# Peptides against a protein of PDB entry 1LOE, part 24

Target 1, 181 residues: chain A of PDB entry 1LOE
Amino acid sequence: TETTSFSITKFGPDQQNLIFQGDGYTTKERLTLTKAVRNTVGRALYSSPIHIWDSKTGNVANFVTSFTFVIDAPNSYNVADGFTFFIAPVDTKPQTGGGYLGVFNSKDYDKTSQTVAVEFDTFYNTAWDPSNGDRHIGIDVNSIKSINTKSWKLQNGKEANVVIAFNAATNVLTVSLTYPN
Target 2, 181 residues: chain A of PDB entry 1LOE as posed
Amino acid sequence: TETTSFSITKFGPDQQNLIFQGDGYTTKERLTLTKAVRNTVGRALYSSPIHIWDSKTGNVANFVTSFTFVIDAPNSYNVADGFTFFIAPVDTKPQTGGGYLGVFNSKDYDKTSQTVAVEFDTFYNTAWDPSNGDRHIGIDVNSIKSINTKSWALQNGKEANVVIAFNAATNVLTVSLTYPN

## One batch from the design tools (peptide; aimed at target 1 I71)

Design b2_p20_6_s1 (made by RFdiffusion4, then SolubleMPNN; from b2_p20_6, 8 letters changed)
Fold by OpenDDE base, seed 1:
Structure b2_p20_6_s1 (fold): chain B 181 residues (1-181), chain A 20 residues (1-20)
Amino acid sequence: as target 1 above (181 residues)
Amino acid sequence: NDYTAEISITSISGSSTLNL
């Protein structure tokens, strides 16, 4: 059995187990993906590769991730664009910003992307987002167009707790989001 | 209109297990 585990409760100025990309950085013990400025893409990668799939056995890893995030927007009525938790090849680089969340480049399925993401999407893009226009959680497989979504109410400036789990036996990815207050 | 936002992660943990 191969196991990878990590825990970061405070993000330091020299966080050795993260690779920062684009505008991502640490400040005040937090990982900041984007500041409240236009045209930014910030990402952070866990520095150690994770063995997700074994070619010999065909086995896929089970995994669970929990994190707390804050979205703080000066205008709570119009917030762009959100962020993702994602899994991608080790040489991954920032992709298209804006509605593509720096992780994808198309709404068309592209197997060469080899990227799975859970999006926390605050901005309605008519070309691919659910037609109700709600802010939502989405599961994205090789496309910014989610294979499944669920409406989510953003609490501006508040901490949200997220749990993402994948069960390889059932091939089911689960996501939960709660505001503790 | 201003539609920007500061997005921060305050903590994260996780584990993966691959059976061989």
Scores: peptide ipSAE 0.752, ipTM 0.953, DockQ to the pose 0.934
OpenDDE base, seeds 2, 3, 4, 5: peptide ipSAE 0.749, 0.746, 0.738, 0.751; ipTM 0.952, 0.953, 0.946, 0.954

Design b2_p20_6_s2 (made by RFdiffusion4, then SolubleMPNN; from b2_p20_6, 10 letters changed)
Fold by OpenDDE base, seed 5:
Structure b2_p20_6_s2 (fold): chain B 181 residues (1-181), chain A 20 residues (1-20)
Amino acid sequence: as target 1 above (181 residues)
Amino acid sequence: ADYYAEYSITSMSGSSVLNL
């Protein structure tokens, strides 16, 4: 059995188990993906590769991750663009920004991206987002166009708790989001 | 820039198990 586990309660200035990409950095004990400015992408990767699929056995890993995020928007009515939790190849680099959230390059299915993401999308992109225009959680497989979405109401400046779990036996990815306060 | 936002993570944990 191969296992990986980590716990980060405060993000330090020299967080050794993270690789920072683009504008991602730590400040005030938080991981800040982007500031409230245009044309930026920030990412952070867990520094150790996670063996999620074994070609010899065909087995896929079970995993669970829990995190707390805060979105601080100067304007609560228009908030761009969103962020993701994602799984991608080891050599992954920042992709297209804006509505592509720095992890995808197309709304068309592209198996070569080998990327799965859970998006927390705060900005409506007409070309691929749900037509109701709601802010939403989405599951993205090799495309910014989600295979499944659920509306979510942003509470500006408040901490949201997220749990993402994957059951390999059932091939089910579960996402939960709560505002405890 | 008026409609862009700061996105931050305050804490995170995770685990994975691959049976071989």
Scores: peptide ipSAE 0.759, ipTM 0.947, DockQ to the pose 0.869
OpenDDE base, seeds 1, 2, 3, 4: peptide ipSAE 0.028, 0.731, 0.742, 0.024; ipTM 0.575, 0.942, 0.942, 0.548

Design b2_p20_6_s3 (made by RFdiffusion4, then SolubleMPNN; from b2_p20_6, 7 letters changed)
Fold by OpenDDE base, seed 3:
Structure b2_p20_6_s3 (fold): chain B 181 residues (1-181), chain A 20 residues (1-20)
Amino acid sequence: as target 1 above (181 residues)
Amino acid sequence: PDYTAEISITSISFSSTLNL
């Protein structure tokens, strides 16, 4: 088997196993994707390619990731846009279109993007988000328009624990989010 | 209106296994 694993509990100023894109950087031992400023996109990639699919066997990897995030907004009622955990080709580049969470650039399904993301979306985009307008978790496959969503209540400034797991045998991606405090 | 927010990740772990 081929395995890939990493763990980062404190993000250093010279985090060699991450590639920072856009405004993403480390500070105070955290990975900061965005500061509380307008028109900002930040990303971080794991520096080593991960073998997710093998063309010879057709096998797909199982994976699990756990992370803790904080969204801290000056105005808890107005928070844009959110962020994603994503898997994309190695040459992936930040996308700056509003509402696309730095990952996608269209609501149209595009299999050539080869991108899967779990979004934590705090802003309602009429063109593609669930009509109830709720902040939500979404599963995004080759499109910013999620294939499945679930409402999520943001706790401003609080740590959220996330677990994302993919079972290749069942082709099921599971997401859990909890606020332990 | 101000829609800004600081978004940070405090820790992350990842593991993948691919059978060949």
Scores: peptide ipSAE 0.791, ipTM 0.963, DockQ to the pose 0.934
OpenDDE base, seeds 1, 2, 4, 5: peptide ipSAE 0.785, 0.786, 0.788, 0.788; ipTM 0.962, 0.962, 0.962, 0.962

Design b2_p20_6_s4 (made by RFdiffusion4, then SolubleMPNN; from b2_p20_6, 7 letters changed)
Fold by OpenDDE base, seed 5:
Parts: sequence; structure tokens; C-alpha cells
Structure b2_p20_6_s4 (fold): chain B 181 residues (1-181), chain A 20 residues (1-20)
Amino acid sequence: as target 1 above (181 residues)
Amino acid sequence: DDYYAEIRITSISFSSVLNL
């Protein structure tokens, strides 16, 4: 078997196992993806490639990730845009910002993107988001238009705990989000 | 515009296992 693991509880000023893209950076031992200003796209990649699929056997890796995040908006009633946890090709670069969350360029299915993302979406985009307008968690496969969504209530400025797990045998990806406080 | 947000990640862990 091939295994990969990492853990970061304090993000240092020179976090060597991360590659920062766009506006992403570390400060006060936290990873900051965006500031509360328009037209910011920040990303961070794990610096080592992860063997997620083996071409010889066709096997796909099982994985689990846990993280804590804070969305801190000056206006609790209108919050743009959200963020993703994503898996993409090793040479990935920032994509379209705003509602595309810096990881996609289209609502149309594009197999060439080879990108899977779990979105934490705070802003309703009429063209692709669930019609109820709720803030939501979504599973995105090669498109910003999610294959599945679940409504989620943002607690502005509070830490949320997320667990994402993928079982290759069942081809099931699970997502959980809780506010412990 | 006052609706853009600061987004912070405070911790992360990841583990993967690939059977060969």
C-alpha cells in the first residue's frame, strides 16, 4: 500500500508543506484564503503529490480529511462567496473567482478539469445553485454545479468542524459539518 | 461592498491509503 498523511494545527509563516496560490497566506498561525474585499482568490495546495489513483490496478485511494474553518463577514445577511476543499491535477492553478470559488470555470461538465471539490457555498448564484437560495455544502465533480447539496446555516465568525471521507470500495463520499460551540 | 468575507482555516489533517 501507499499512504500519505499530514497534520497542521498551527500554520507557520513558512509552511513548507504547502504551496500558496493567489491571495492565500498564513498569519497568526492560520491559513487565510481570502480577505473581506472584492476579487480575492486564495488557494493552498499540499506540496507533495498524492497517489490517489493507480493506473496499473485502477484502484482509487481511501481518504479522510478533517479541518476547522471560520467565515468572518462584516454582513451576516449577505456573504460571498465561500470556499472548497478540492482535489485536482498536480499542475493546478487558480481558476475563476467569485461564484466559481477559484476552482472551476463553468457550470457545464468538463471532464478535462479533473477536479473534485466539496464546496461551502455562502452566496446564491441563480444559474447553478439550489433554487431555495440556502447556503449549502455541495459535492462538485468537474463543474461548479454540484451533483448533490445539503443546506447549511452559517454561524458568522464561529469555528466549524468538517470531516470529509471517501470510501473507494463503495464510491461514497461523506461530509459532516458541526459547530461545537 | 460589505459582503465579502475573510475565510480562515485553523487546522487540517489528511490521510490516504491506496491499495496496490
Scores: peptide ipSAE 0.774, ipTM 0.956, DockQ to the pose 0.879
OpenDDE base, seeds 1, 2, 3, 4: peptide ipSAE 0.773, 0.763, 0.769, 0.774; ipTM 0.955, 0.952, 0.952, 0.955

Design b2_p20_7 (made by RFdiffusion4)
Pose (drawn by RFdiffusion4):
Structure b2_p20_7 (pose): chain A 181 residues (1-181), chain P 20 residues (1-20)
Amino acid sequence: as target 2 above (181 residues)
Amino acid sequence: SDYYAEITVKNISFSSTLNL
């Protein structure tokens, strides 16, 4: 049995248990992944590797993560590209920016990617996004094309609370985001 | 038009359990 747990309710100026990649930094008690600036990527990883499954036994971990996040755009119309919570190899580095969300390089399945991410996507990319053109939450496995999506109406500048849970017994990955009120 | 946003995370928690 192995467990890994942590909680950070207020980020400090020297959050030594995070690895920052790209423009990721902490400011005013928040983890800032991008400022409202064009053409940038920010990533932060928890510093400890986590044992998610075991080849000897074949057992896979149950897990839950929760976080509050804010997307703050200049207005409700011109908003790109989005935000992801991702599970990747220990040595993950930033991938393609823009609509690929720093995490993937292709619309096609890429076995070497070895990452699954839940995206909170705020920009319709005609090439791979749901054709309805809505902003959405998606589950991505080794591709920017989500295997599943749900439209989500962004509330600009407002706090959204999200819980992502994986049940090893069913292999169900559940994502819930709630806006207060 | 330019498209951009500031993205921040205010808090986070994580827990996992793996049985060997």

Design b2_p20_7_s1 (made by RFdiffusion4, then SolubleMPNN; from b2_p20_7, 6 letters changed)
Fold by OpenDDE base, seed 3:
Structure b2_p20_7_s1 (fold): chain B 181 residues (1-181), chain A 20 residues (1-20)
Amino acid sequence: as target 1 above (181 residues)
Amino acid sequence: PDYTAEIRITSISFSSTLNL
């Protein structure tokens, strides 16, 4: 069995196991994906490749990730665009198209992207988001148009706990989000 | 309107296992 694991409880000023892209950086022991400014995209990649799929056996890895995030918006009624946890090829590059959360560039399914993301989407894009207009969690497979979504009530400025788990045997991805306070 | 937001990740853990 091949295993990969890492844990970061405090993000250092020179976090060696992360690669920062766009406007992403660390400050005050936190990973800041975006500041409260317009037209900004920030990402951070784990610096080591992870063996998620083995071409020889066809096996897919099980994985679990837990993280805590804060979205802190000056205007709680207008918040764009959100963020993702994603797995992508090692040469992945930040995408700057509005609403694509820095990861995708099309609502059309594109198998060549080889990208899976869990989105925490705070802005309604009529072209691909659920028609109810709710802020939502989405599972994105090779497209910004989620294969499944669940409404999520943003608590501005408060910490949310997330757990994402993938079971390769069942091919089921689970996502949970809680506000402990 | 102002739709900006600061997005912070305060902690993360990750683990993967691949059977070969």
Scores: peptide ipSAE 0.789, ipTM 0.962, DockQ to the pose 0.931
OpenDDE base, seeds 1, 2, 4, 5: peptide ipSAE 0.786, 0.783, 0.786, 0.786; ipTM 0.962, 0.962, 0.962, 0.961

Design b2_p20_7_s2 (made by RFdiffusion4, then SolubleMPNN; from b2_p20_7, 8 letters changed)
Fold by OpenDDE base, seed 5:
Formats: structure tokens, sequence, C-alpha cells
Structure b2_p20_7_s2 (fold): chain B 181 residues (1-181), chain A 20 residues (1-20)
């Protein structure tokens, strides 16, 4: 059995187990993916590769992640674009920004992407987002166009708790989001 | 900056188990 685990409760200025990409950085013990500035894409990767799939056995890892985030927008009515938790190849680099959230380049399914993401999408992109226009959580597999979505009400400036779990035996990924306060 | 937003992660934990 191969296991990987890590926990970061305070993000330091020199967080050795993270690789920062684009505009991502740490300040005041937080990981800031983006400031309230136009045309920014920030990412952070866990520095060690995670053995998520074994080619010899075909086994896929079970995993669980939990995190707390805050989205703080100067205008609660217009908030772009959101962020993702994602799993991608070790050599992954920032992809297209804006509605592609820095992790995808197309709404068309692209198996070469080898990327799965849980998006917390605050901005309606007509070309691929659910037609109801709601802010939403989405499961993205090799495409910014989610295979499944659920409406989510953003509480601007408030802490949200997220749990994402994957059960390899059932091939089910679960996502929960709560605002405890 | 009418559409901008600050996005912060305050904490994270992760655990994975791969049976071989």
Amino acid sequence: as target 1 above (181 residues)
Amino acid sequence: GDYTARIDILSISFSSVLNL
C-alpha cells in the first residue's frame, strides 16, 4: 500500500511542500490564488507526486481532501471566475485563464489533458456553464465543461469548508461545501 | 476591477491510499 498525506493549517512564506505557479503566493498565513486584480491566474501544486493510478495493477487510489477557502469580491454581483481543486500530470503548467480557471484550454473533451478538477465557479460562461446561470460546483474531466454540476450560493467574504472524496471501488467522487458561520 | 475577486485558501488536508 502506498499512502500520501499532508496538512497545512498555516501557509508560510516559504512553504516547501508547495510549488507556486503564476500569481499564486502566500501571505498572512493564507494561500492566495488571486488578488482582486484583472488578468491573474494563480496555482499551487503539492510538491511531491501522488501515485493516483498504478499501471501494473490498474488500481486507482482512494483519496480525501478538505480545505477552507474565502472568495472576497469588491462587487458581490459580479465575481469572476472562481477556482478549482485539480489533479494533473506532474509537469502541469498554468493553462488558459478566465473562465478556463487556469486548468483547461477547451470545452471539448481532451483526453491528453489528463486533468480532473472540482470547480467552484462564480461566473457564467454561456458556452459551457449550466444554462440557469447559477454559481456552481462542477466536476470537470478533461474539459472545462463539467460532467456534473450543483448550484452553490456564494457568501462573499465568508469561509467555506469543502470536502472532496473519491472512492475508487465505486468510481464515485463526492463534494460537500458548507458555510459554518 | 468590477468582476475581480480575491481567492484565499486558509487550510488544506489531503490523504490518499493506493492498494498494490
Scores: peptide ipSAE 0.792, ipTM 0.962, DockQ to the pose 0.881
OpenDDE base, seeds 1, 2, 3, 4: peptide ipSAE 0.788, 0.789, 0.789, 0.786; ipTM 0.961, 0.962, 0.962, 0.961

Design b2_p20_7_s3 (made by RFdiffusion4, then SolubleMPNN; from b2_p20_7, 6 letters changed)
Fold by OpenDDE base, seed 5:
Structure b2_p20_7_s3 (fold): chain B 181 residues (1-181), chain A 20 residues (1-20)
Amino acid sequence: as target 1 above (181 residues)
Amino acid sequence: ADYYAEIRILSMSFSSTLNL
């Protein structure tokens, strides 16, 4: 069995196990993906490859990730755009910003992207988001148009705890989000 | 521009296991 694990309780100024892309950076022991200005796309990649699939056996890895995030918007009623946790090829680069969250380029299914993401989407894009207009968690496979979504109520400026787990045997991805305070 | 947000990650852990 091959295992990969890491834990970051404080994001340092020289976080050597992360690769920063676009506007992503660390400050005050936090990873900042975006600032409250337009046209900001920030990403951070784990610096080592994750053995998620074995070509010889066809086996897919089980994984679990947990993180705490804050979305801090000047206007609680209109918040753009959200962020993702994602898995993509090792040479991945920032993709289209805005509603594409820097990880996708189309609402059409594109198998060549080889990207899976869990989105925390705060902005309603009419062309692909659920018609109820709710802020939502979504599971994205090779497209910004989620294969499944669930409404989520943003608490502006508050810490949210997330757990994402994938069971390869059942092919089930689970997501939980809580506001502890 | 007033509707864009600052997004921060405060902590993160990850673990994967692959059977070979």
Scores: peptide ipSAE 0.775, ipTM 0.950, DockQ to the pose 0.871
OpenDDE base, seeds 1, 2, 3, 4: peptide ipSAE 0.773, 0.764, 0.768, 0.770; ipTM 0.950, 0.946, 0.948, 0.949

Design b2_p20_7_s4 (made by RFdiffusion4, then SolubleMPNN; from b2_p20_7, 7 letters changed)
Fold by OpenDDE base, seed 3:
Structure b2_p20_7_s4 (fold): chain B 181 residues (1-181), chain A 20 residues (1-20)
Amino acid sequence: as target 1 above (181 residues)
Amino acid sequence: ADYTAEIRITSMSFSSTLNL
């Protein structure tokens, strides 16, 4: 069995196991994907490639990730766009199209992207988001248009705990989000 | 209206296992 694991309780100024893209950076022991400014995209990649699928056996890895995030918006009623946890090919680059969360570039299914993401989407994009207009968690496979979504109530400025787990045997990805306080 | 937001990750763990 091949295993890959890492844990970051405090994000240092020289976090060697991360590759920063766009405006992503560390400050005050936190990973800041975006500051409260217009037209910004920030990403951070784990610096080592992960063996997620084995071409010889066809086996897919089980994985679990947990993280705590804060979205801190000056205006609680207007918050764009959100963020994702994602897995993508090693040569992945930030995407700057509005509403695509820095990861995708189309609502059409594109198998060549080989990208899966869990989105925490705070902004309603009429072209692809659930019609109820709710902020939502979505599972995105090769498209910004989620294959499944669940409404989520943002608590501005408060920490949310997330757990994402994938079971390869059942092909089921689970997402949980809680506000402990 | 302003729609900006600061997005921070304060901690993270990851683990994967691949049977070969």
Scores: peptide ipSAE 0.784, ipTM 0.958, DockQ to the pose 0.925
OpenDDE base, seeds 1, 2, 4, 5: peptide ipSAE 0.778, 0.779, 0.778, 0.781; ipTM 0.957, 0.957, 0.957, 0.957

Design b2_p20_8 (made by RFdiffusion4)
Pose (drawn by RFdiffusion4):
Order: C-alpha cells, then structure tokens, then sequence
Structure b2_p20_8 (pose): chain A 181 residues (1-181), chain P 20 residues (1-20)
C-alpha cells in the first residue's frame, strides 16, 4: 500500500514542493499558470512522483484531486486557450502551446505521450473541438481530441471548484466543476 | 479573435491510494 497526499490552501512565494515550467509562478497566494498575455504557457507539477499503478500486482490507484481555479479574461468573448489538470510521466516537459494546452502535440493518438488530462477549454479549435463551438470540459487521453466532452459556460473572474476522482474498481474518471450560486 | 486569459489556482488537494 502506498499513499501520497498533500494540500495547499494558500500558495506562498517559495512553494518548494512544486516544479514550475514555462511561466508558472506563485503571486498573492495564488498559483499563476499564465498572466493575461498573448502566446504563453505555464505549468506546475507536484514535486514527488506518485505510484499510480503496479505491474507486479496489476493494481491501480484510486485518487481524488480538488482545486479552485480562476480564469480572468479581458471580456467574455476573446478568451483562449484553456487550462488542464494532467497525469504524465515523471519527466514531463511542456509540449505544444496554443490550443494543445502545453500537454499534447497532435489530434491523433500518440502512444508515446502517456498523459491523460482533463481540460477546461475556452477556445474552439475547428480542427478537433466539438463542432458546436462551445467552451467545454473534456477528458483527453494521448490526444488533444477529447474522448468525451460537456459544454460549460465560463463565468469570467469567478471561482470554480473542481473535483476529479478515479475509481480503480470501475476505471471511472469523474469530473465535477461547480460555480457558486 | 482571441486573447489568453489569466489562469490562477486558489487552492488544491490531492490524495491517492495504491494497494499492492
């Protein structure tokens, strides 16, 4: 049995248990992945590797993560590209920016990616996004084209609380985001 | 048109259990 747990309710100026990649930094008690600036990527990883499954036994971990996040755009119309919570190899580095969300490089399945991410996507990319053109939450496995999506109406500048849970017994990955009120 | 928004995380927690 192995467990890994942590909580950070207020981020400090020297959050030594995070690895920052790209423009990721902490400011005013928040983890800032991108400032409202064009053409940038920010990533932060928890510093400890986590044992998610075991080849000897075949057992896979149950897990839950929860976080509050804010997307603050200049207005409700011009908003790109989005935000992801991702599970990747220990040595993950930033991938393609823009609509690929710093995590993937292709619309096609890429076995060498070895990452699954839940995206909170705020920009419709005609090439791979749901054709309805809505902003959405998606589950991505080794591709920017989500295997599943749900439209989500962004509330600009407002806190959204999200819980992502994986049940090893069913292999169900559940994502819930709630806006207060 | 598009513009990249500020994205911040207010808090986070994580827990995992692997049974070997």
Amino acid sequence: as target 2 above (181 residues)
Amino acid sequence: NKFQAEITVKNISFSSTLTL

Design b2_p20_8_s1 (made by RFdiffusion4, then SolubleMPNN; from b2_p20_8, 8 letters changed)
Fold by OpenDDE base, seed 2:
Structure b2_p20_8_s1 (fold): chain B 181 residues (1-181), chain A 20 residues (1-20)
Amino acid sequence: as target 1 above (181 residues)
Amino acid sequence: GSFQAEISILSMSFSSTLNL
């Protein structure tokens, strides 16, 4: 069995196990993906490749991740765009298209992208988001258009706890989000 | 027009296991 694990309780100024992309950086012990300024895209990658799928056996890894995030918006009623947790090929680069959360570039399914993301989407994009316009959690497989979504009520400026787990045996990805306070 | 928010991650853990 091959295993990979890491835990970051506070993000340091020189977080050696992360690769920062775009506007992503650490400050005040946090990983800041975006500032409250238009057209910012920030990402952070775990610095070592993760063996998530084995071509010889066809086996896929089980994984679990947990994190705490804060979205602090100047206007609670019009918040763009959200963010993702994602798994992508090692040569992945930030994508700058509006609404694509820095990860995707099309609503069309593209199996060659080999990218899976869990989105925490605060902005309604008519072309691909659920028609009810709700802020939502989405599971994105090779497309910004989620294969499944769940409405989520953003609490501006509050800490949210997330757990994402994938069971390879059942091929089920689970996501939970709670506001503990 | 929409407003960009500040998005921060406070903590994170990850674990994966691949059977071979």
Scores: peptide ipSAE 0.749, ipTM 0.948, DockQ to the pose 0.911
OpenDDE base, seeds 1, 3, 4, 5: peptide ipSAE 0.493, 0.744, 0.496, 0.747; ipTM 0.855, 0.945, 0.858, 0.950

Design b2_p20_8_s2 (made by RFdiffusion4, then SolubleMPNN; from b2_p20_8, 8 letters changed)
Fold by OpenDDE base, seed 2:
Structure b2_p20_8_s2 (fold): chain B 181 residues (1-181), chain A 20 residues (1-20)
Amino acid sequence: as target 1 above (181 residues)
Amino acid sequence: GSFQAEISIVSMSFSSTLNL
């Protein structure tokens, strides 16, 4: 069995187990992905590769991740764009296309991207988002166009607790989001 | 026009297990 685990309760200025990309960096002991300015893309990668799929056996890893995030928007009625938790190939690079959350670059399904993401999407993109226009959680497999979504009410400036778990035996990904306060 | 938000992660944990 191969295992990978890490826990970060405070993000330090020299967080050695993360690789920062784009505008992503640590600020006030948090991982800051974007600032409240246009056209910012920030990402952070775990610094060591994880063995998520074994080509020899075909086995896929079970995984669980928990994190707390804050979205702090100057205008709670028009918030762009959201963010993702994602798993991608080790050579992954930030994507700058608007609405693609720094991870994808097309609504077309592309199996070669080998990228899965859970999006916390605050902005309605007509071309691919759910037609109801709700802010939503989405599961994105090789495309910004989610294979499944659920409406979510953003609480501006408040901490949200997320748990994402994948069960390889059942091939089920679960996502929970709560505002504890 | 939309407004970009400040997005921050407060804390995070991760665990994976691959059976071979």
Scores: peptide ipSAE 0.750, ipTM 0.948, DockQ to the pose 0.911
OpenDDE base, seeds 1, 3, 4, 5: peptide ipSAE 0.748, 0.745, 0.735, 0.749; ipTM 0.951, 0.947, 0.949, 0.951

Design b2_p20_8_s3 (made by RFdiffusion4, then SolubleMPNN; from b2_p20_8, 11 letters changed)
Fold by OpenDDE base, seed 5:
Structure b2_p20_8_s3 (fold): chain B 181 residues (1-181), chain A 20 residues (1-20)
Amino acid sequence: as target 1 above (181 residues)
Amino acid sequence: GSAQAEVSILSMSFSSVLNL
């Protein structure tokens, strides 16, 4: 088998196993993807390639990731835009910001993107988001328009715990989010 | 209008297994 694992409990100023893109950086032991400033896009990549699909065998990796995040907005009503956990080709670069979350460029399916993301979306984009306008978790495959979504209530400034797991045998990706406090 | 938010990750763990 081929395995990849890492654990980061505190993000240091020289976090060698991450590649920072755009405005992403570490401060105060946190990974900050964006500040509360307009027109910023920040990303961080795990520095080593992850073998998630083997062309010889056709096997796909099982994976699980957990993380704790905080979205801290000036107010709880107008919060843009959210963020994603994503898997993309090794040469991936920041994409369109704003509602595209720096990961996608279109609501149209683009197979060349080769990107899967779990979005934590705080801003309603009428062109592709669920019509109820709820903040939501979405699963995005080669498009910012999610293939599936579930409403999520943002607790501004609070820590949220996320677990994302992929079962290759069933081709099912699961997401859980909790606010422990 | 909307306001940009600060997004921070506090901790993260990842594990993958590929059978060959």
Scores: peptide ipSAE 0.760, ipTM 0.947, DockQ to the pose 0.934
OpenDDE base, seeds 1, 2, 3, 4: peptide ipSAE 0.756, 0.742, 0.747, 0.753; ipTM 0.948, 0.935, 0.937, 0.940

Design b2_p20_8_s4 (made by RFdiffusion4, then SolubleMPNN; from b2_p20_8, 9 letters changed)
Fold by OpenDDE base, seed 5:
Structure b2_p20_8_s4 (fold): chain B 181 residues (1-181), chain A 20 residues (1-20)
Amino acid sequence: as target 1 above (181 residues)
Amino acid sequence: GSFQAEVSILSMSFSSTLNL
């Protein structure tokens, strides 16, 4: 069995196991993906490749990740755009910003993307988001248009705890989000 | 109009296992 694991309790000024892209950086012991500035896109990648699929056996890895995030917007009513946890090819680079969250380029399915993401979407994009207009958690496979979504109520400035788990045997991805305070 | 928000990650853990 091949195992990959890491834990970051505080993000340092020189976090060696992360690759920063775009506007992403660390400050005050946090990983900041975006500032409250228009047209910013930031990403951070784990610096070592993760073996999630083996071409010889065809096996897919099981994984679990947990993280705590804060979205702090100057206005709680119109918050753009959210963020994602994603898995993409090792040479991945920032993609389209805004509603595409810097991870995708189209609402059309694009197998060449080879990207899976869990989005925490705070902004309603009429072209692809759930028609109810709710902020939501979504599972994205090679497209910004989620294959499944669930409404989520943002608590501006509050810490949210997330757990994402994937079971390869059942091909089921689970996501949970809680506000402990 | 919309407002860009500051998005921060405070902590993170990850673990994967691949049977070979």
Scores: peptide ipSAE 0.748, ipTM 0.950, DockQ to the pose 0.919
OpenDDE base, seeds 1, 2, 3, 4: peptide ipSAE 0.739, 0.747, 0.744, 0.744; ipTM 0.950, 0.948, 0.945, 0.949

## One batch from the design tools (peptide; aimed at target 1 H51)

Design b2_p21_2 (made by RFdiffusion4)
Pose (drawn by RFdiffusion4):
Structure b2_p21_2 (pose): chain A 181 residues (1-181), chain P 21 residues (1-21)
Amino acid sequence: as target 2 above (181 residues)
Amino acid sequence: SDGYFAVSAANSFSSTLDLTS
């Protein structure tokens, strides 16, 4: 049995248990992944590797993560590219920016990726996004093309609370995001 | 893989892996 847990309710200026990649930094008690600036990527990883599954036994971890996040855009219309919570190899480095969300490099399945991410996507990319053109939440496994999506109406500047849970018994990954009110 | 992975930062995270054979 192994468990890993942590909570950070207010981020400090020297959050030594995070690894920052790209423009990720902490400011005014928040984890800032991108400022409202063009063509940039920010990533932060929890510093400890987590044992998600075991080859000897074949057992897979149950887990839950929750976080509040804010997307603050200049107005409700011109907003790109989005935000992901991701599970990747211990040595993950930033991948392609823009619509690939710093995490993937292709619309095709890429076995060497070994990452699954839940995206909160705010920009329709004709090549792979749901053709309805809506902003959405998606589950991505080794591709920027989501295996599943749900339209989501972004509330600019507002806090969204999200819980992502994985039940090892069903292999169900559930994502909930709620806007207050 | 040996089953060890990294996750992106969040306000909280908890995991439980059972190694019972």

